# Peptides against a protein of PDB entry 9GMZ, part 235

Target 1, 343 residues: chain A of PDB entry 9GMZ
Amino acid sequence: TGFPLELLTRPATERLAYFENYTVAHPRLKEVYEILMRTIAEPAGASFIFVYGASGVGKTTLRLRVEQKLTELALPKLESDRARVPVVGIEAIAPESRYFNWKEYYTRALITLEEPLIDHKFDYGVRGISRDNFGKINVESKVVAPALRRALENALIHRHPDVFFVDEAQHFGKVASGYKLQDQLDCLKSLANMTGILHCLLGTYELLTFRNLSGQLSRRSVDIHFRRYCADSPEDVQAFKSVLLTFQQHLPLAETPNLVDHWEYFYERTLGCIGTLKDWLKRVLSDALDREATTITLKDLQKRALSVAQCQKMFKEIQEGERQLSETEADVQNLRSALGLGA

## One batch from the design tools (peptide; made by RFdiffusion4, then SolubleMPNN)

Design b2_p23_7_s3 (from b2_p23_7, 10 letters changed)
Fold by OpenDDE base, seed 2:
Structure b2_p23_7_s3 (fold): chain B 343 residues (1-343), chain A 23 residues (1-23)
Amino acid sequence: as target 1 above (343 residues)
Amino acid sequence: MQAYLEELARENERRFDEGVTIP
């Protein structure tokens, strides 16, 4: 149990890379992973999955692990169907303008679908989309967004991924008007419907705005709340402490640091978000390795901690998201009660 | 308490260790 002891004789870069690549399969991540994998396998007519949770809760880690697993499960089929891509994952970019850049979105999606390893040339039926000598897609600047959409639709149909992931999907919501937000949702719905590909949008609690705008999405979407660990739950505190214990065992240092005894400080500065915790420990480990330190001290942790002001801001955003979810649950319960459907 | 944390920690290790280190 723990890191390979051989790492202690390896370069700092290799030791850091080990920790960076290490993923704690913490209870909340496992739960969401299982729900997500099941939903992808059996979407039951859903066109969308929404995975929402706090920044730094581990949504990107979840995505990457699901992508890995879907790829692994598809390997036997990929040997026979060289055109298939098991999964595609992109990150939505915050628009520089008041408008979401669909051209950039479609371009990135196309580039991701056309991994260099796919020797199968696909004709997108769009002039100005070509492959370079390395098999990478080149999109000429003259190609317009509607043409890129058609190319993406064709590519998604041809490659037939089990799911299309969009990380940081709250960036679709960064529009100047509610009308434009609905247009964005309708565009995504149309893409999902035209391709028959399940879309999974991962993001912050700002994704709840998308859920609320379309009563039609609620019927064709599965919602997955990736919760942080809460200090008011004894089970969550135990889970959080277990994560600290796991991380302390996987820090490639000569002396195992005692992180568990400082759990309250870790909780204060991460808000129960394991991604935030990992990033913090990575920074501290990097500093320790640079100093050739044998262990990590509380002082080393304090140097790389988020400020109280940063934590307060993050916590306010989390509380607002958690409140909106609680109100939605209460509204459903009130609706059920009003309909004479007992609790 | 420590034994339970150790059990949970062991559970935290198992499922994703099967991850093929993509080289």
Scores: peptide ipSAE 0.129, ipTM 0.704, DockQ to the pose 0.083
Fold by OpenDDE base, seed 1:
Structure b2_p23_7_s3 (fold): chain B 343 residues (1-343), chain A 23 residues (1-23)
Amino acid sequence: as target 1 above (343 residues)
Amino acid sequence: MQAYLEELARENERRFDEGVTIP
């Protein structure tokens, strides 16, 4: 079923908002969603879930869908337990300095846990943390990172979310190499252990460097690889074409554009990443609506496409990530062979 | 090929909630 035809009579802003809010439940997204939901329900003693994949593969979309589902499932219980928060999701910020800003991280996490709609006032036990008249958490400048950590630990214990999401988690790794990276991992590990809350870190393939640093974290982590669609797989090509067909049907334009006939060009400029594809189509749709165009042309697509140089850079980053995972699989096979476990 | 793409496209429109039975 395509977009509601009534949208063609609506303002450009409503037409664009429809497409922005539309999510294709494509095969890879469904698969990773099912694995993630199952892992959250049955963590089997894991303290961490790592979700890694290419930039623009759809990790944020995955997070938002899981958050929505966990919230929906918790609604009947939230009527009886007003202190409980079903899920917490934050985005890690890229550090402006050589050091990760833990004070900002803890502040953002506390603000997210203590949304104004939560009627149950929590005493953080920390001077300089208050709620304003709108229920927003205010953190005074004098509050130091260790005090904010204790406040967050207490808040996580009290609210007891099923999972704590950190999107763009590769930003933890952009800090100086060696001991500082280990200290950050130990900090996250300690937070998960002290609170008993499952942490899910979503990020690019740069997150693999974090995963591999601590053999102790590896023993208490579940890995989920969110793969792109690959042009060398006939099944992946068919899935990618089906996504183009679905988007084609959900572009609120008077004439349905033929995106499927241009699938190779879409693949060339998205590398099989559906988030990149959606963002490209949003830009093109916005331009078309601004011009009151009846459809999208190849020229409209070309105007908003990533450059060949950008695609080459992105592809190199993807290949490096996929190589690291392939080496890990080979290392497992080599380990099995060395242990006398047949191939 | 076209019929298969249309079937996959219909599956892409299905909500996430129809498949995940959380116990």
Scores: peptide ipSAE 0.230, ipTM 0.753, DockQ to the pose 0.070
Fold by OpenDDE base, seed 4:
Structure b2_p23_7_s3 (fold): chain B 343 residues (1-343), chain A 23 residues (1-23)
Amino acid sequence: as target 1 above (343 residues)
Amino acid sequence: MQAYLEELARENERRFDEGVTIP
């Protein structure tokens, strides 16, 4: 199945929006989606889920699809419980300062949790938190981080989401000394424990540092590795080619470009990361639509490709993350062997 | 809220489900 042919008569904005909103249900995304959905449904006493993988692997897409599905599944229940929010998802921002801004984090979480169209008004128990005429939350500058935390705790308890997502969660770690990172994790752990709300942190392999620092979180966490496609795996190469084929069919152009024949070039410049691939194709599609082009050429792809230097940097970060995971797996295997449990 | 969430849910789910049929 390709794009709706009627899009060829539509404005460039609609054609681009179609592709932007299109999601390929590629094998790794589907696998991680199923694991994540199952873990959210049956957390088995877990308070945290860690989803880690390469930048551009598709973690944000995963989050958005899970948020959507959880929302859909909750709709029948929301008719009876109008106070409930099925899911909340925020993106962690890289702090400008050496300190993580908890005030901003709690504010963003509250704003996201308290959708303007929620019929049931909630009293946060904190002065200086209000809704504007459009129902959007306004947090006055005088409201301090501890008060915002209490407001968020109360809101999470009252709204009772199935999961609280934090995307780009590696940003909690980038600026903190090891001690500050532990304090941040303890704050998150405390929030999860106090609210009873499952937290899902999505991020790069830098999230492994968080896991290693908190031996207590490890006991109450589920790990999900969102792997890239690897060129040394024939199955992964086939899957990657299938994604190219699918994108090829869903580019709203008069002439279907042949992306699959260039799979090695696509792999070289995406490292097997489908999000990176999609973003590349979006840029190229936008350029093609602006020119009213009938198709995309290799030259068009080359103009918007990541540089070799960018790919080399990204690949080093991936290799380090994959190495850390492999070492952890080896350590577990060694421990099992030493305990006589077998591999 | 519900109608908008329902619309977004329906549109995005269909596109996800219509995604790559792995042969």
Scores: peptide ipSAE 0.023, ipTM 0.523, DockQ to the pose 0.216
Fold by OpenDDE base, seed 3:
Structure b2_p23_7_s3 (fold): chain B 343 residues (1-343), chain A 23 residues (1-23)
Amino acid sequence: as target 1 above (343 residues)
Amino acid sequence: MQAYLEELARENERRFDEGVTIP
């Protein structure tokens, strides 16, 4: 078990690419993956899935693995249905202004949905949407957001993906007023309802504030909490150590570093978030490869670690999110008790 | 403890290539 030994004779770029493309199927990722895949297959009238968790917990990795799997499962059917796209995934952009840019969102969604290699080209009926010589969508500056919305609605209906992923979806919540946030939720709800396409919003715990503003969305949404590993759980500590063991075996270095012995330091600087851990190790590996080093040391790790101040900030954000969820669970129990349903 | 950790590590092993482009 480990990286292919032939990588030791390969260029640094290939060695780094191996590690970048390596995914640890850690227990929490597997659990959330299974729940998400099942929910996509059987949404039971849901229009939304909310996947929330700490920054760097691995939500983007989860999305990419689900997108890959849905694509693989659809491939046999796509041979006969050349119009279908099995899945579409975009990342919501942090607005440069106080307002979410819906025009940019619709444009990015259209560009992603209308992959250049898809054989069946769709006519949007919107002047100023065209394809370049490579089949890539071009949207002229004159095309307004309502026209792009109609184009996206038509494209989603025509392509009929099993799910529409929006990563970093907490960026929808970045508005100047609560009223405008509700309007954005209603806009997303309308898009899902008009197209019949299941939407999966992945984000930080800031997504909870967005989700909780609409009691109507809660009736047609599934919540998935992508938890970090907690140091107060022996099982979580073992899982976290197992991830370190897996990563140390898959670092394409001549000498296997002992990451497991430093598990507390890794935990301190990742807060139990595996994406943060992978990104850290990637930076350290890149530095080691640039130096043609045989291994990585604690000093190499320290050089690329998040600062204590960064970790403290991230931990505050996590604690607030975990607190909100705990309060919500208590509220559910209180409601059940008040209804006479018991605990 | 070490054997259990190694078992968990084996279960964690998965490599993924970049996503398949839709044909």
Scores: peptide ipSAE 0.126, ipTM 0.696, DockQ to the pose 0.073

Design b2_p23_7_s4 (from b2_p23_7, 9 letters changed)
Fold by OpenDDE base, seed 4:
Structure b2_p23_7_s4 (fold): chain B 343 residues (1-343), chain A 23 residues (1-23)
Amino acid sequence: as target 1 above (343 residues)
Amino acid sequence: MQEYLEKLREENLQRWDEGVTIP
């Protein structure tokens, strides 16, 4: 099974869009998806879900798929519950300053949550929050963060999403002091508690810093490790090669490129991160389509590959994150041993 | 409401494929 052959006669934009919208449900993604969906359905008193993984492992793809599935599951009920939003997802932006901009966060969350097409419009009772002629929320610069927070809390309560996603959540951690980071976590915790809405923070291993700072969050959080594929695991190598095989069949080109034969090169330049792989292939596909090429060559791949220096930097960050998680697992084993539960 | 539901359906077009497995 491959791409629809009719795409070969379609514009480059449509061919590229096909590949962009194509998702391989590779084993690790499927595993994390199942865990995340189960946790959302049965949070067991958790207020937070943390999804940790390397940059480019596919966290955004995971989020989007979960959002899609939650929306699909909610659709039959949304006809009767005209106020409900099934899911809300935002991306945290790296602060320009050493301080996280809560005002911007609340504004983005509110804008995302308030779908213009929802019939049941909420009155926030906040001056400077309005809807345009298209029903889109506009927040004036004069609106202060506490007012936006209250507006968001009310909106979350009324819209009652199954989960609130924050992607790139490691950006919350870019605060100069541990104290400020704690305040941010307390603020997020308060928002989750006040609304009763489950929060899912997706981020890099930098997000582990949040876990270590708040012993209280740890009691009400579920952790999900979105692992990359490791070259030292035969099963992981097989899975990675299988993803390459799948992608080569779904590149809308006249001649199927041989990606699998170059699996080591792909692994070297993606570190086993499928999101990085997909983004690389998207760039190469775009170039090929622009040239009206019939296939993709190794030379085409090399032109758009991450540099060795970039890969080395990314790999160091991954190794540090994996080390921290491994230490935590060892600590659990030590605790179990000390409790007489055995290893 | 109908437009909202239609929008949600249109945004839900992401393909999820298990792909193929190499032996």
Scores: peptide ipSAE 0.268, ipTM 0.846, DockQ to the pose 0.143; fails the geometry check
Fold by OpenDDE base, seed 5:
Structure b2_p23_7_s4 (fold): chain B 343 residues (1-343), chain A 23 residues (1-23)
Amino acid sequence: as target 1 above (343 residues)
Amino acid sequence: MQEYLEKLREENLQRWDEGVTIP
C-alpha cells in the first residue's frame, strides 16, 4: 500500500504535507514508544524520564506520537474534567546567549499549557500576565522569571498533565561560565516536586551528563536509550532497508523511486538515523515537487545530502555517546557480578 | 469545551504506519 493516488492531482503543498505527517513505526521507534508509554502510566515514584539518542534519530517524532496517544486516551475524561490538559510538550530553545533563558522557557511552557479554548481559565495572581479577548496568554516584558515560575507551577497543578515533555533538553546544559548544570537540574527537580508532574526530557547524548550529576536524580529517573540502526547488525540493516522501502511507497510522485538499491548511500549519509533520513527525503521531495518531476534521481538525493564532513562530526558525537552508555552497562554488569548476581 | 475537544481531535491525525518489511 502506497500514498493515496489522488495526491498526484493536488497542490505541491498538500503533497509535501502528506509526507511530513507520515510516520513509519520502525522497530526502534515502536520499542521506545512502548517503554515510554508504560513508564508514563506507571512512573513508580520517578519524577523524570530521560530519552537520549543521536540527533535525528526521531525523538521529536516519538514525543509527538506519545502526546497524540495520551490526548486520545484522555478525551473521554476531559468532558467531565474541563480544567485538565492531558499532556504538555515544549522544545527547549538554544539560547542566543551562552546561558539558558528560564524566562523564555517559563513563558513558552505557560503559553502552551494555557490553551485559549479551554473553559476554565485561572488567574495566577501575577501582575503582567493576562489573557487577550481570545483567551491567549500575554506576558509583559517586565514579568520576572520567579513570577513566571509560580504561574507555571499553579498552571501545572490545575491542569495536571500526565507528563511534561521538554524536547532538545540538552540546551539546559548551555550554562554560562561559572554556572553549574546541577543548578539547572535542581530547578527542574524543584518544579517537578512542587507540582507532582512527571517530566520527560528528550535530547542528545549530552543528557547523559544530567544522569551523572546527581545520585538523587538517578534514584528518581528512568532512562530510555533511543538507538540508531547499526550497519554491523543484519537485523538493523534489514529494518533500515524496510524503512526505505516504506518511504519510497509514500513519496507522492508519479513514478516510485528505487531507494532500497541505494541503501548503503542512505546509511552513509544518515548514520542509521531515521529522522535524518526523513528530513533528507522531505527536502528532495520538495525540490521534485517544485520542478513538477515525476520521480527523484540519485542526483536529486546527492544535492540535498549531508556532507561527508557533517556526517563525520555527527558520527563522532554518536560514538562518544554510545561509548559512555556501553561503559555504564559494563559497570552494571560488574556491580551485579560483585554482588554475586549472575550476569 | 467543544471547540477545545474538536481541536484536540484534529491534532491527533498523525498517521502511524508500521510499513512494509523487506524479506
Scores: peptide ipSAE 0.231, ipTM 0.830, DockQ to the pose 0.127
Fold by OpenDDE base, seed 1:
Structure b2_p23_7_s4 (fold): chain B 343 residues (1-343), chain A 23 residues (1-23)
Amino acid sequence: as target 1 above (343 residues)
Amino acid sequence: MQEYLEKLREENLQRWDEGVTIP
């Protein structure tokens, strides 16, 4: 089934919004979703989940879907448990300075957790944290990071989310080298331990470097690799083509474009990352709607494609991440062999 | 609480489509 045909008579903004809100549950996304949902339900003593994969693979789409599902499952209980928030998700921001801004992190987390519409609003005993008339949390500039941490710890305990999501979590690692990066991990670990709340860090393959620095985190973490589609796998190629076919049917244009015939070009410029593909198609659709075009052409695609140089850079980053994971798997096999355990 | 629950329900309306499999 394609897009609702009535959209063809609707404003360009509604047509674009339809496609923006449309999500394809492609095989790799479904697989990672099931693993993540099971891990959240049964963490088996884990305090952390690491979800890593290429930029544009669809990690944010995964997070949003899990948040939706956890919310749906919690809805019947939220009527009786008026303090509970089912899930909390924030995006880590790349710091402008040499230091990660923990004050900003705690502030954003606290604001996100303190939903204005929730009935039970706690006083965390921190001067300079207030609520406006709409229930929004305001943090005065005088409030120091340790006080914000205590407020967040109390908020997490009282709201008791099933999971705390941190998207773009590789940004924790970009600024700190060596011991400072360990201190950041220890800070997050301490927050998870003090609150009893499971943390899920989503990020690029740079998150692996962050994870590997703490041997103690390895014992309390679950790893989930969100893989891209690989052109050397016939099954992956079929899945990628199927996504193109699905998007082709859901572009609200008068004439259905033939995206599948250009699958190699789409693969070349997305590296098998469905998020990158969707973002590309959104840009092209926006341009087509602005021109009142009936369809999308190859020239329209080329105009909004990532450059070859951008793709080469992205591919090098992917290859390095995939290499690090393959080495880890090989190391496990080597360790098993050295221990006299069968491969 | 009702308004919060309504907001949560509205946010949950995002469609997850299995899509079409190419032959």
Scores: peptide ipSAE 0.270, ipTM 0.849, DockQ to the pose 0.158; fails the geometry check
Fold by OpenDDE base, seed 2:
Structure b2_p23_7_s4 (fold): chain B 343 residues (1-343), chain A 23 residues (1-23)
Amino acid sequence: as target 1 above (343 residues)
Amino acid sequence: MQEYLEKLREENLQRWDEGVTIP
């Protein structure tokens, strides 16, 4: 079934919001979702989950869906456990300086974790952390990073989320030296260990460089590769076409556009990344609604497409990430061969 | 507490659709 036909009589804002809020559970997203949910439920001694994949593959969509599901599952328990937060998710910010801003990270994490509407408000014993009349956390500029860390540790222990999500986690790797990068990993590891809270880092393939610097994290981490759809796989092509078919049925326009017939063009300009595809279609839909157009044309698509140069750059980054993963698999095979285990 | 739970319920109104498979 397509979009509700009644939307055609509704304002452009509601029509756009419908599409923005519409999520296709495409095969790769569903697969990664199931793996991630299972890993969160049974971490088997892991302190970290790494979810890596191309920019625009749908990592944020994955996170939001997992947050939603964890919240849904926790709701019955939250009535009795009034201190609990089911899940916490933040986005890592690229540092303006050569150093990752831990103070900002801890502050944002603490603010996100301390929901103003929650009844149980803790005193974390840190001067300069207060709540306003609405219960919103305020952190004074004088509060130092070590104090904020202690506050966050206490908050995580008391709120006991099932997982702590950090989106765009590759930004932890943006430091002046490899040694400093190791220190960042050790800080995160220490936070996870001190709180007993599972951390899930989502990011681009740059996250692999961050992961590979700590031989100790490899023993306590689960890796999840969120792959794009590949044009050399018939199954992946079918899945990609199916997503196009689904989206064309859920664009709230009077005339259903034929997206599937242009699948190669969509693939060329998205590299098989469904998030990139959805964002493209959102832009095109917005333009169409602004013009009160009855449908979307190829010309409308071309107007909002990524340039060939942008796609080439993105593809190079993807290929480098996929190469690094293939080398790791080869290393495993070499290890197995060296151990006398058949390839 | 009720307001918090209501907020959580409202934020959980996301549509998850498996979509249509092309033959």
Scores: peptide ipSAE 0.266, ipTM 0.833, DockQ to the pose 0.127

